Peptides against a protein of PDB entry 9IZ0. Designs and how they scored, part 320

Target 1, 345 residues: chain A of PDB entry 9IZ0
Amino acid sequence: ITCLGSNGHTYKQLVKGGNDDLRQDAVMEQVFEQVNGFLRSYRKTSQRNLSMRTYKVIPLALKTGVIEWVQDTIPLGEYLDSAHKVYHPKEWSLSTCRKLIAEKQMEDLETRLKVYDLVCRHYRPVFRHFFLESYADPVQWFTTQTNYARSTAVASVLGHVLGLGDRHGQNILIDKTSGEVIHIDLGIAFEQGKKLPVPECVPFRLTRDVVDGMGITGVEGVFRRCMEFTLETLRREEDSLLSVLEVLRYDPLFSWLISPLRRMKKQKMQLENFNQPESGNITTDASRDPKIQRNNVSGESEAERAILKVRQKLSSTLSVEASVGELIRIAQDPSYLALMFCGWS

## One batch from the design tools (peptide; made by RFdiffusion4, then SolubleMPNN)

Design b2_p29_2_s3 (from b2_p29_2, 15 letters changed)
Fold by OpenDDE base, seed 1:
Order: C-alpha cells, then sequence, then structure tokens
Structure b2_p29_2_s3 (fold): chain B 345 residues (1-345), chain A 29 residues (1-29)
C-alpha cells in the first residue's frame, strides 16, 4: 500500500498478514534501537557511526501489520543468484547446490564436508561485484564497502548476542545507496534457530559471499575491528541491555519460543526447495500430528534461559579480541557451514 | 474462571513490565 505521512510524503508500505509474526520483528527492532543508543553513546562506536539498520514495523494485530518498505534495497540472496549467473555462467545453479547438500544432509560430517567443498568449487563468491558494479566513483565504492563491513560487523555481534536465527540471503537486505545490511524477519531469536529441522550452528552469517563483499581485506579489515568495538560497547552496557530484555520478558505479545507454525513453514520451505514439483501426490498425511510433547516449559523459563545466555555471551572471561576471533573462526568453519542449509554463499 | 485467571495473569505481567521499564529508565538516565 502507499501511505501519506504526516509530513506530506508518500511511503510505500508492505502489509504483511497471515503467518508472519510482525510483533517479534517490532520487538527486536525496539531492542536494536536501544542498542543503537549504546553505540551512539560510546566513543569508539559513535566515531564510526556504527548502528544496526532498523526498519519501522507497526504491528496491527498478533500476525498482521505494516512494515515500512526499505526503498532501494535488494535481498542478498537475490543479488547473489543473479550475479553468479552473470559472472560464473558455467558453474552450478543455486538449485543444484541446494539439492546436493540436501541429498547428503543425513550423512556423516566427513561426507558433508566433501559435498560442501565440491559445492564451493562449483559456486564461487561474487558479492564483491555488487560494489564494483554499483559505484563507479572510487570514494563511493570505498565508502559503501566500508559501510557494508561496518553494518555486517554490528549485525554479526548483535545477531550472536541475541541469538538471531534464519539469517539466509532473503532475510538480509543490502541498501543500494549506503551499502549497509538490513536484517529482516527477526522472529527467530534467542537461539531458537537451533530448534529448526536443520539446526543453525554458526553465531552469524559469515559465508564466502558475505566475506567477498568486504573486499581484499576480508574479515581482517574494518569488519573485525568493528566487531570488537561493538562487542566492547555491548559488554560495557550489559546491565542496560539485560534490562531491555527484562522489559521483553514481560511483554505478553512476545514469544521466546519458535512457533510450531513457523517451524513447519521453515521445514516445508526447506523441503520444497529440494523437491522440484514432480507431480506425485505425496499425500503428506498431515494426520500424524507428532505429539510434540508440549513440555510446558513456561515462556518465563525460556525467557530466563535466553537472558542468561545473553549474559554468558557478554562475559569478559575472554578479551574482546579473543572473543571476536573465536566468533569469526566458528562462523567461517567448514565443519559448521557444511551442516547449514546454505553455508556456501 | 479461566478467563479471569488469564486476565489476572495479564495484569501481573503488565505490572512487571512497567517495573522493568522503570528500572531500564533509571539505568539509562
Amino acid sequence: as target 1 above (345 residues)
Amino acid sequence: KKLEEEDKKLEELQKKQEEAKKELKELIE
């Protein structure tokens, strides 16, 4: 829809309804706004304009609302699929790569690593081309690539600390003007991604294409340093961040658990991306409602566990540099990426 | 009865949320 703002400007608004939990997004955006306050107050992060890019979410009901459409954005996955076809037309399609990884999802780690390596050799990084194509001016190129590395660093630390899941290429937007990343679909938080049919094993998305976008320095440039400054800020503001999360603990509209419907939708999307529609009536007899023993783990007990895990991730037991170094290592580790739905790009 | 218990639980959660908002405000100021 197009809305007229109180300022007389027209805004494109995406109305979402049905199974999209916009309340989860709205709540997480409020957390990001508070974190952006901490990043602005701390000299090391403020001097670099470090922020989590936010978008306005107006929940109208439990599963309906208006999202401000971020203009001039593209999903990372949409760009990458298009760019791979242009730059590597002889390489495997994304569908071929997905199929091969899926066919081996039940195999041992050694087999999955071999398949991951094979996919990686036939699907090479291209995300550097986003910056090279979009910005003919060297200053704009450098600025936008720097903004990308900065925003990715903030999102990586914050995504780890808050346990953001479902960070696939369609849930990460690239701002074509600034080069910044915008994370959307925030309803898998507090490590609920580990409860998906394909568990999320990485702290954040740091795939080969995500790294390729950082340019020649990869993770060792602006990205690592901005992760360090972001983590240092979050450790300094630990009590403030925990108090923000305590407000959410008592939000009756916030779910600390992944909804069964969302889990099923994810499972279906994972399966449908593997099944080309051969017209075979797989009557998925929906009648086997697996008795998901609703272990009535009270939402309060899950909130307490989530907050405790946030506190543990903010622990000063390791230096900021050591903690960031370990996070970067794990996020790039083939032994974790080979277990992911799409760890190669 | 069940609705009244749910309403009471909602009121208790709202009260705790307002307490947590005050504590947050005191930490940010």
Scores: peptide ipSAE 0.030, ipTM 0.545, DockQ to the pose 0.015
Fold by OpenDDE base, seed 3:
Structure b2_p29_2_s3 (fold): chain B 345 residues (1-345), chain A 29 residues (1-29)
Amino acid sequence: as target 1 above (345 residues)
Amino acid sequence: KKLEEEDKKLEELQKKQEEAKKELKELIE
């Protein structure tokens, strides 16, 4: 829909209905706006215009809301699938790679590493071509690639600190104008992604294609430095960030527990993406998985545990440089990437 | 009774949220 604002500006809006709880997304966008305030106040981050790209979410009811339509964007995964077919038409399809990883998901780490390496050799990175194709002017090319590395660095630090999960190629948009990343579908926060059937083992998405988009320096230079400055800002503003999370703790609209419906939807998306045959007896009775001990973990005890984990991630026990170095190492480690649903691109 | 207990819990949560918003404002100013 198109709405005329009280300011006389026309806004494109998407009315979203269905099983998506937009309240969690709206609340996480408010946290990012507060963090963007801290990034604007600190000289090292302000001088680089570091920010988390946000979008407006207005929840109207339990399952309906209005989302700001992010114009001139493309999902990262949609671009990568299309570009890979153009630049590497003799390599394996994304479906072949997914199938091979899924067939070996129950094997040992050594076997999974061999399969991951085999997939990587038959599915090469292409994301550098986004910048080369979209920007003919060298200054615009350099500016947009720099903006991509900066926005990815901010999103990576925030993704780690806030425990943002489900950062797959469909939940990361690329702004075609600025080169910046926009993270959407924020329904998994505070490490709730570790409770999924395929647990998220990396602190943020730093796959080969995410790195290829940074250009010839990869993770070195702009990306690393912007992660360091972002983490330095968040450590300085620890008390302010924890106070934002305390406001969230008492928000009756925020769910510290993943809803059974959202868990089932994500589990189905993971299974469909793995091309697992519909064993017709997947009783969608989320009540029957006996291994998820329904520890009656109150939402309050999950909130307290989440705040404690944020405080632990902001600890000054390691230098900013050492902490960022370790995060980059873990995010690129084949031993974690081989365990992911799509760790090769 | 159950509704009155839920309303009282909601009022207590709203009060804690306003206190946390005030503390946040005092830290940002």
Scores: peptide ipSAE 0.030, ipTM 0.550, DockQ to the pose 0.014
Fold by OpenDDE base, seed 2:
Structure b2_p29_2_s3 (fold): chain B 345 residues (1-345), chain A 29 residues (1-29)
Amino acid sequence: as target 1 above (345 residues)
Amino acid sequence: KKLEEEDKKLEELQKKQEEAKKELKELIE
């Protein structure tokens, strides 16, 4: 839909319907706006214009709404798939890499690490080329790469704290003008990504291509420091953030649990992306993992656990630097990335 | 030919990157 704004600008609006819980997106965007308020209030974050990029979500019904179309963006995964074909045309396709990882998904960690390393050798990072090809002016190049590192740092801290899941390359948009990241499809939050058929093992997406986009310094410098400043701000505003989450605890429209339908949709998409034949036995084994007992964890008990985990993640028991250092380490650890659906890119 | 032109363009872009990093380092120090 195209809407005329009161400012005379035409906005493209995406109407989503069906099983996508747009209320989760709308609520998470409201949390991000509150966090952006905190980031504006502190000198260390405000001087760097640190923010989570947001988009407008208007829920129209239980599972329908209007999303503001983010103009001048590209999904990270779409760019990377195209760029890998251009810069590394002799390397493996994304589908080949996915297939090899999937074929070994039930193997031991040592075997999975060997396959991950093999995939990494045949699918090399290219995301640095986004900045190099898009910006001919060195100042604009540097500014956009810096904005990318800053926005990725904010999104990484906030994504970890809120337990934001399903951070695959199609759910991360790159703004072609600013270089900033925009996270979409926010319906897997509060560590519900651990309940996916392929559990999420990393606190945020910090794959080789995500790091390659930061340029020669990688995670060092802008990214690390901006994570530290963001975490410092969130620790100072812990009570304010927890108060925002308590409002969500009592929101009858918010679901603290992953939708069974969304979990099944994600399972199907994972299987299809792996070219595994539809063995009509969707072996309930992913539902039969006895540790994934369908504890009828009431939504209230899950909300309480989520809030407790947020508080634990904001704990000052470790320094900001130590906490950020550990998060960066875990997010880049091959032992975790080898277990992911797409940890190589 | 096309690959060699892309490699040269890449080297030139890497050089511009190092120059811009040096200028930024000098602005932060």
Scores: peptide ipSAE 0.005, ipTM 0.267, DockQ to the pose 0.017
Fold by OpenDDE base, seed 5:
Structure b2_p29_2_s3 (fold): chain B 345 residues (1-345), chain A 29 residues (1-29)
Amino acid sequence: as target 1 above (345 residues)
Amino acid sequence: KKLEEEDKKLEELQKKQEEAKKELKELIE
């Protein structure tokens, strides 16, 4: 939809309908706006303009709403798929990589690591080319790559702390003007991604292409330091952040649980990427999939567990540097990435 | 009866939400 604003500007709006709970997105964007307040209040983060990029979500009903279209953006996964075809035309297709990982999904870790390594050899990082192609001026190139590393650092800390799931390349937009990341589709939060049919094992997305976009320093320098400053700010504002989450605990429209319908939709999307069209009669006896542990956990008990888990992630037991070092290590660990649906790019 | 119990639960949640909003405001100011 195209809307005319009161300022006379025309805005593109995406209307989402169906089973995606836009209230979850709207609430998480409000949390990000509060966190952006904290990031502006502290010298170490404000001097670097550290922020989580937000977008406007207007929920119209429980499952429908209007999302502000972020102009001049591209999904990370769309860019990567196009760039791999250009820069590595002899490498495997994304479909081939997905198929191989998928075929070994039920195998042991050793077998999955071997397949992941094989996929990695045949699907090399290309995201550095985004900055080289998009910015002819060296100052713009350096600035946008720096903005990318900064915004990715903020999003990585927040994604870990808030337990954001479903961080695939279609849910991460790149701003073509600033190089900043915009996270969308926030309806899997507070570690509910661990309840997916393929559990999310990484604290945030730090795949080889995400790292390649940081340039020659990779995770070292700008990214690591900006994660440290962001985590330091969130630890200082722990009580304020927990109070924001307590407001959500008592929001009757906020679901601390992944909806069974969203879980089924994600399961179906995972399965449709497996099925060649041949075998018609898979009776979806959705009754017998033993991995549907119906955790009969009340929403209140999940909210309490989520808040407790946020507090634990903000614990000062380890230094900021040690905590960030561990998060970066885990997020890049092949033993976790090999278990992901798409851990290679 | 069931609707009245749900409405009462909703009112209790709304009250707790307003209390939490007040505490948040006092922490940000």
Scores: peptide ipSAE 0.032, ipTM 0.574, DockQ to the pose 0.015

Design b2_p29_2_s4 (from b2_p29_2, 13 letters changed)
Fold by OpenDDE base, seed 2:
Structure b2_p29_2_s4 (fold): chain B 345 residues (1-345), chain A 29 residues (1-29)
Amino acid sequence: as target 1 above (345 residues)
Amino acid sequence: AELEEEDKKLEERLKKEEELKREREELRE
């Protein structure tokens, strides 16, 4: 939908229709605004203007709403697919890489690592070119690359703490003006991504292209330090953050569980990207108990478990530096990335 | 300002260290 604003500007609005609960996106955006409040109150984060980029979600019904379309953005995955064809025209296509990873999905870790390495050698990072192409001025280039690293750091910490899933390249937008990342489609939170047909094994998306966008320093520059300051802020504001999440525990509109319909849709999209004609009746045992009654009791117990996991992730048992170091290590570990649907870019 | 300048100085240092590494690798081939 295109809306005419009172200022005479036309705003593109994304109307999400279907089985995705946009109320979950709206609630997560409210959590991000509260976290942005904490980041603004803490010296180390406020002086760097650290924030999670937010977008307006207006839920219209149980599964429909209007999302404010962020203008001047591109999906990370759209840019990367285009840029790989331009900069590496002799390398493998994204479809070839996906096919090879898929064909080995049921194999052992050693075989999957070999295929992942092979794919990585034939599909090299290109995301640094986004900044080089878009910003001819060295100061603007540096500023936008810094904003990218900062926003990615905030999103990585917050995405880990809240257990955000479904962080594929189409659910991460890049702002072409600021270089900041905008995370969309927040309907998989509190580690529900581990319940997907291909389980999410990484704390956040830190693939080779995500790192290539940080420039020459990769993760060891602004990104690591901004992760540390963000985590330090969230640890300081633990009780405040937990209080925000406790309000959601009592929100009957918030779903702590992945929708079975969303899980099935994600499974279909994963299968359709595998142009293998093998009519293997993966009986989606969609016939299993449709009487998972949303027993309020199951929602409350999953909410309590989710809040407990958030508290555990905010534990001060390890230093901020050690905790961030381990998160970065795990997020880049080939043994986890090789298990992902698209861990190479 | 001060922290952004520290971030910038760190990036400039790491950039120089990587350029020096590349020059050393190119001199070995």
Scores: peptide ipSAE 0.031, ipTM 0.492, DockQ to the pose 0.015
Fold by OpenDDE base, seed 1:
Structure b2_p29_2_s4 (fold): chain B 345 residues (1-345), chain A 29 residues (1-29)
Amino acid sequence: as target 1 above (345 residues)
Amino acid sequence: AELEEEDKKLEERLKKEEELKREREELRE
């Protein structure tokens, strides 16, 4: 839909309907706007224009709403697939890499590490080319790469603190003008990504291609420093952030738990990306639903656990530098990335 | 040892399948 704004500008709007819970996205965008207020109030973050890129979500009904369409963006995964074919046409396809990782998904960690290393050797990073090919002017190149590293740092800290899940390459957009990242599909939060069929083991996405986009310094310099300043701001504003989250505890429309339906939908999308159509009867033997004890953990008890986890992640027990150093280490650890659905790019 | 030999055979098979796919794509242009 195209809407005319009160300012006379036309905006493209995406209407989502059906089973997609836009209320979760709308709530998370409100949390990001509050955090952007904290980042603007603190000298070290405001001087660098640190912010989480937001988009407007208007929920119209249960599982229906209007999303502001972000102009001049591309999904990270779409760019990487296209760029990999151009720069490494003799390497493995994304489908072959995915198939190999999936075939070994039930194997031990040692086997999965060998498979991850093999995939990494046959699918090399290319994301540096986004900045090199899109920006001929060295000042624009440096500015956009810096904006990418800054926005990725803010999103990484917030993604960790709020426990954002499902951070695959289709849920991360790149702004082609600024180089900033935009996170979409925010309906897996507060560590509910650990309850996916492939559990998320990393605090945020810091794969080889995400690092390659930071240029020659990688995670060092701009990215690390911007993570540190962002975490320092969130620790300073802990009580304010927790107060925002406590309001959500009483929102009957906010789901602190991943719905079984959303879990099944994500499981199917993960499996369908592997099956080229061999017409084999996928007997959905629904019988091996692991008896995840339906402990009727009240939504209130899960909200309390989520808030306690946010408080724990904001703990000042370690320095900001030590905490960021450990997060960067874990996010790049092959022992975690080898367990991911797409940890190589 | 056996798993490493299976993984090496799998690597060789996947490499051959990808080479054959590329040759088929090049023959379609």
Scores: peptide ipSAE 0.000, ipTM 0.313, DockQ to the pose 0.017
Fold by OpenDDE base, seed 3:
Structure b2_p29_2_s4 (fold): chain B 345 residues (1-345), chain A 29 residues (1-29)
Amino acid sequence: as target 1 above (345 residues)
Amino acid sequence: AELEEEDKKLEERLKKEEELKREREELRE
């Protein structure tokens, strides 16, 4: 729909209905606006225009809302699938890669690493081509690639600190004008993604294609330095950030527990990504996985645990440089990437 | 060793299957 704002501007909006609870997204966007305030206040981050890209989310009712339409964007995963077919037409299909990873999902780490390496040899990175094909002017090319590395650095630090999960290629948009990343579908925060059937093992997405988009310096250029400055800012504003999160503890719009419906939806999407045939008895009785300890973990206990984890991630026990170095190492570790449903791209 | 040989045979099979798919797509355009 198109709406006329009180300022006389027209805004395109997406009315989202169905099974998606937009309340979680709306709350996370509010946290990002506060963090963007901190990033603007410090010289090291403000001079680089470091920000988390946000979009307006208005929750209307349970499972319904209005989202600001982000124009001139493409999902990272959609670009990568199309570009891979163009630039590497002789390599494996994304479906073939997914199938091989899925066939070995129950094997040991050594076997899974071998399969991951095999897939990586048959599915090479292509994301550098986004910048090369979209920006013919060298100054625009350099500017947009720099903006990509900067925005990815901010999103990576925030993703780690806030425990943002489910950062797959369909939940990351690329702005075709600026090169910046926009994270969407923020309904898994505070490490709730670790409770998925395929748990997130990495602090943020730093796959081969995510790195290929950073250009020749990869992670050792703009990206690393912008992660350091972002983490330095968040450590300085720890008390301010924790105060924002304490307000969310009492926000009726925020659920510290993943809803059974959202868990089922994410489980279904993970199974589809593994090309597992729906064994037709996905009984809606999600009640029976015996490893889901039905510990009546109160939403309050999860909120307290989430805030404690944020505080731990902001600790000054390690230098900013050492902390960022370790995060980059873990995010690129084949031992974690081989465990993902799509760690090769 | 056996697993590496199986994975190599699988690699060769899947490469040929993907090549044959592309050749069929190119022949339809």
Scores: peptide ipSAE 0.010, ipTM 0.339, DockQ to the pose 0.017
Fold by OpenDDE base, seed 4:
Structure b2_p29_2_s4 (fold): chain B 345 residues (1-345), chain A 29 residues (1-29)
Amino acid sequence: as target 1 above (345 residues)
Amino acid sequence: AELEEEDKKLEERLKKEEELKREREELRE
């Protein structure tokens, strides 16, 4: 929809309805704005204009709201699918890669690693072409690639610290003007991604295409340094960040747990991406609700566990460099990426 | 500006190191 603002300007707005809890997105965007305050206050991060890109979320009801449509954006996954068909037309389709990974989902790690390697050899990275296609001027190309690496570094540290899940290519937008990343669908936080039907095993998305967009230096240039400065800022502001999260502990709009409905929706979407449309009667025998033992873990004790886990991730036991180095290593480890729904791109 | 120029100088150095590494690999074949 297009809305007329009080300033006389027209704004494009995306109305989302259905099962998407936009209240979770709105709360996470508020956390990002507070963190952006810390990044602006610290010299090493402010001098680099480090920020998590935010978008305005107006929750209208339990499952509906208006999202500010960020103009001139594209989903990372949409760009990658289109670019892969152009640059690698003889390689496997995304559907073929997904099918092969799916067929081996219940197999051992060794078998899953072999299939992941096979998929990687038949589906090569293309995201470097985004910058080469979009920016003819070498200065604009360099500036935009630098902005991408900086933005991805901030999002990676914050995504790890806050335990953001469901970071697939449709939930990461690229700003075509700045090269910055915009994370959307923030309703899987505080490591609730580990409770998905396909558990998330990586701290953040650092797939081959995410790295290919960083250019020749890959992770060893601007990206690593900006992760280090971001983590240094968050460690310095630990008490301030924990205080922000303690306020959310009492927010009745925030759910520290993944909703059963969202879990079922994600399960269905994961399964539908595996099944070709065979019109088979899926008798939804709704009767086998797995008795998730309602351990009467009060929402308060889940919030306490989440805050404790954030504190643990901000621990100064390791240097910033050692901590970032380990996060980058784990995020790129084939033993984790092979377990993901789409770890190859 | 200065930090972008430092980041640019780092990329140019790493590019030259990678080019020199390729030239050394090609000279060993």
Scores: peptide ipSAE 0.020, ipTM 0.412, DockQ to the pose 0.015

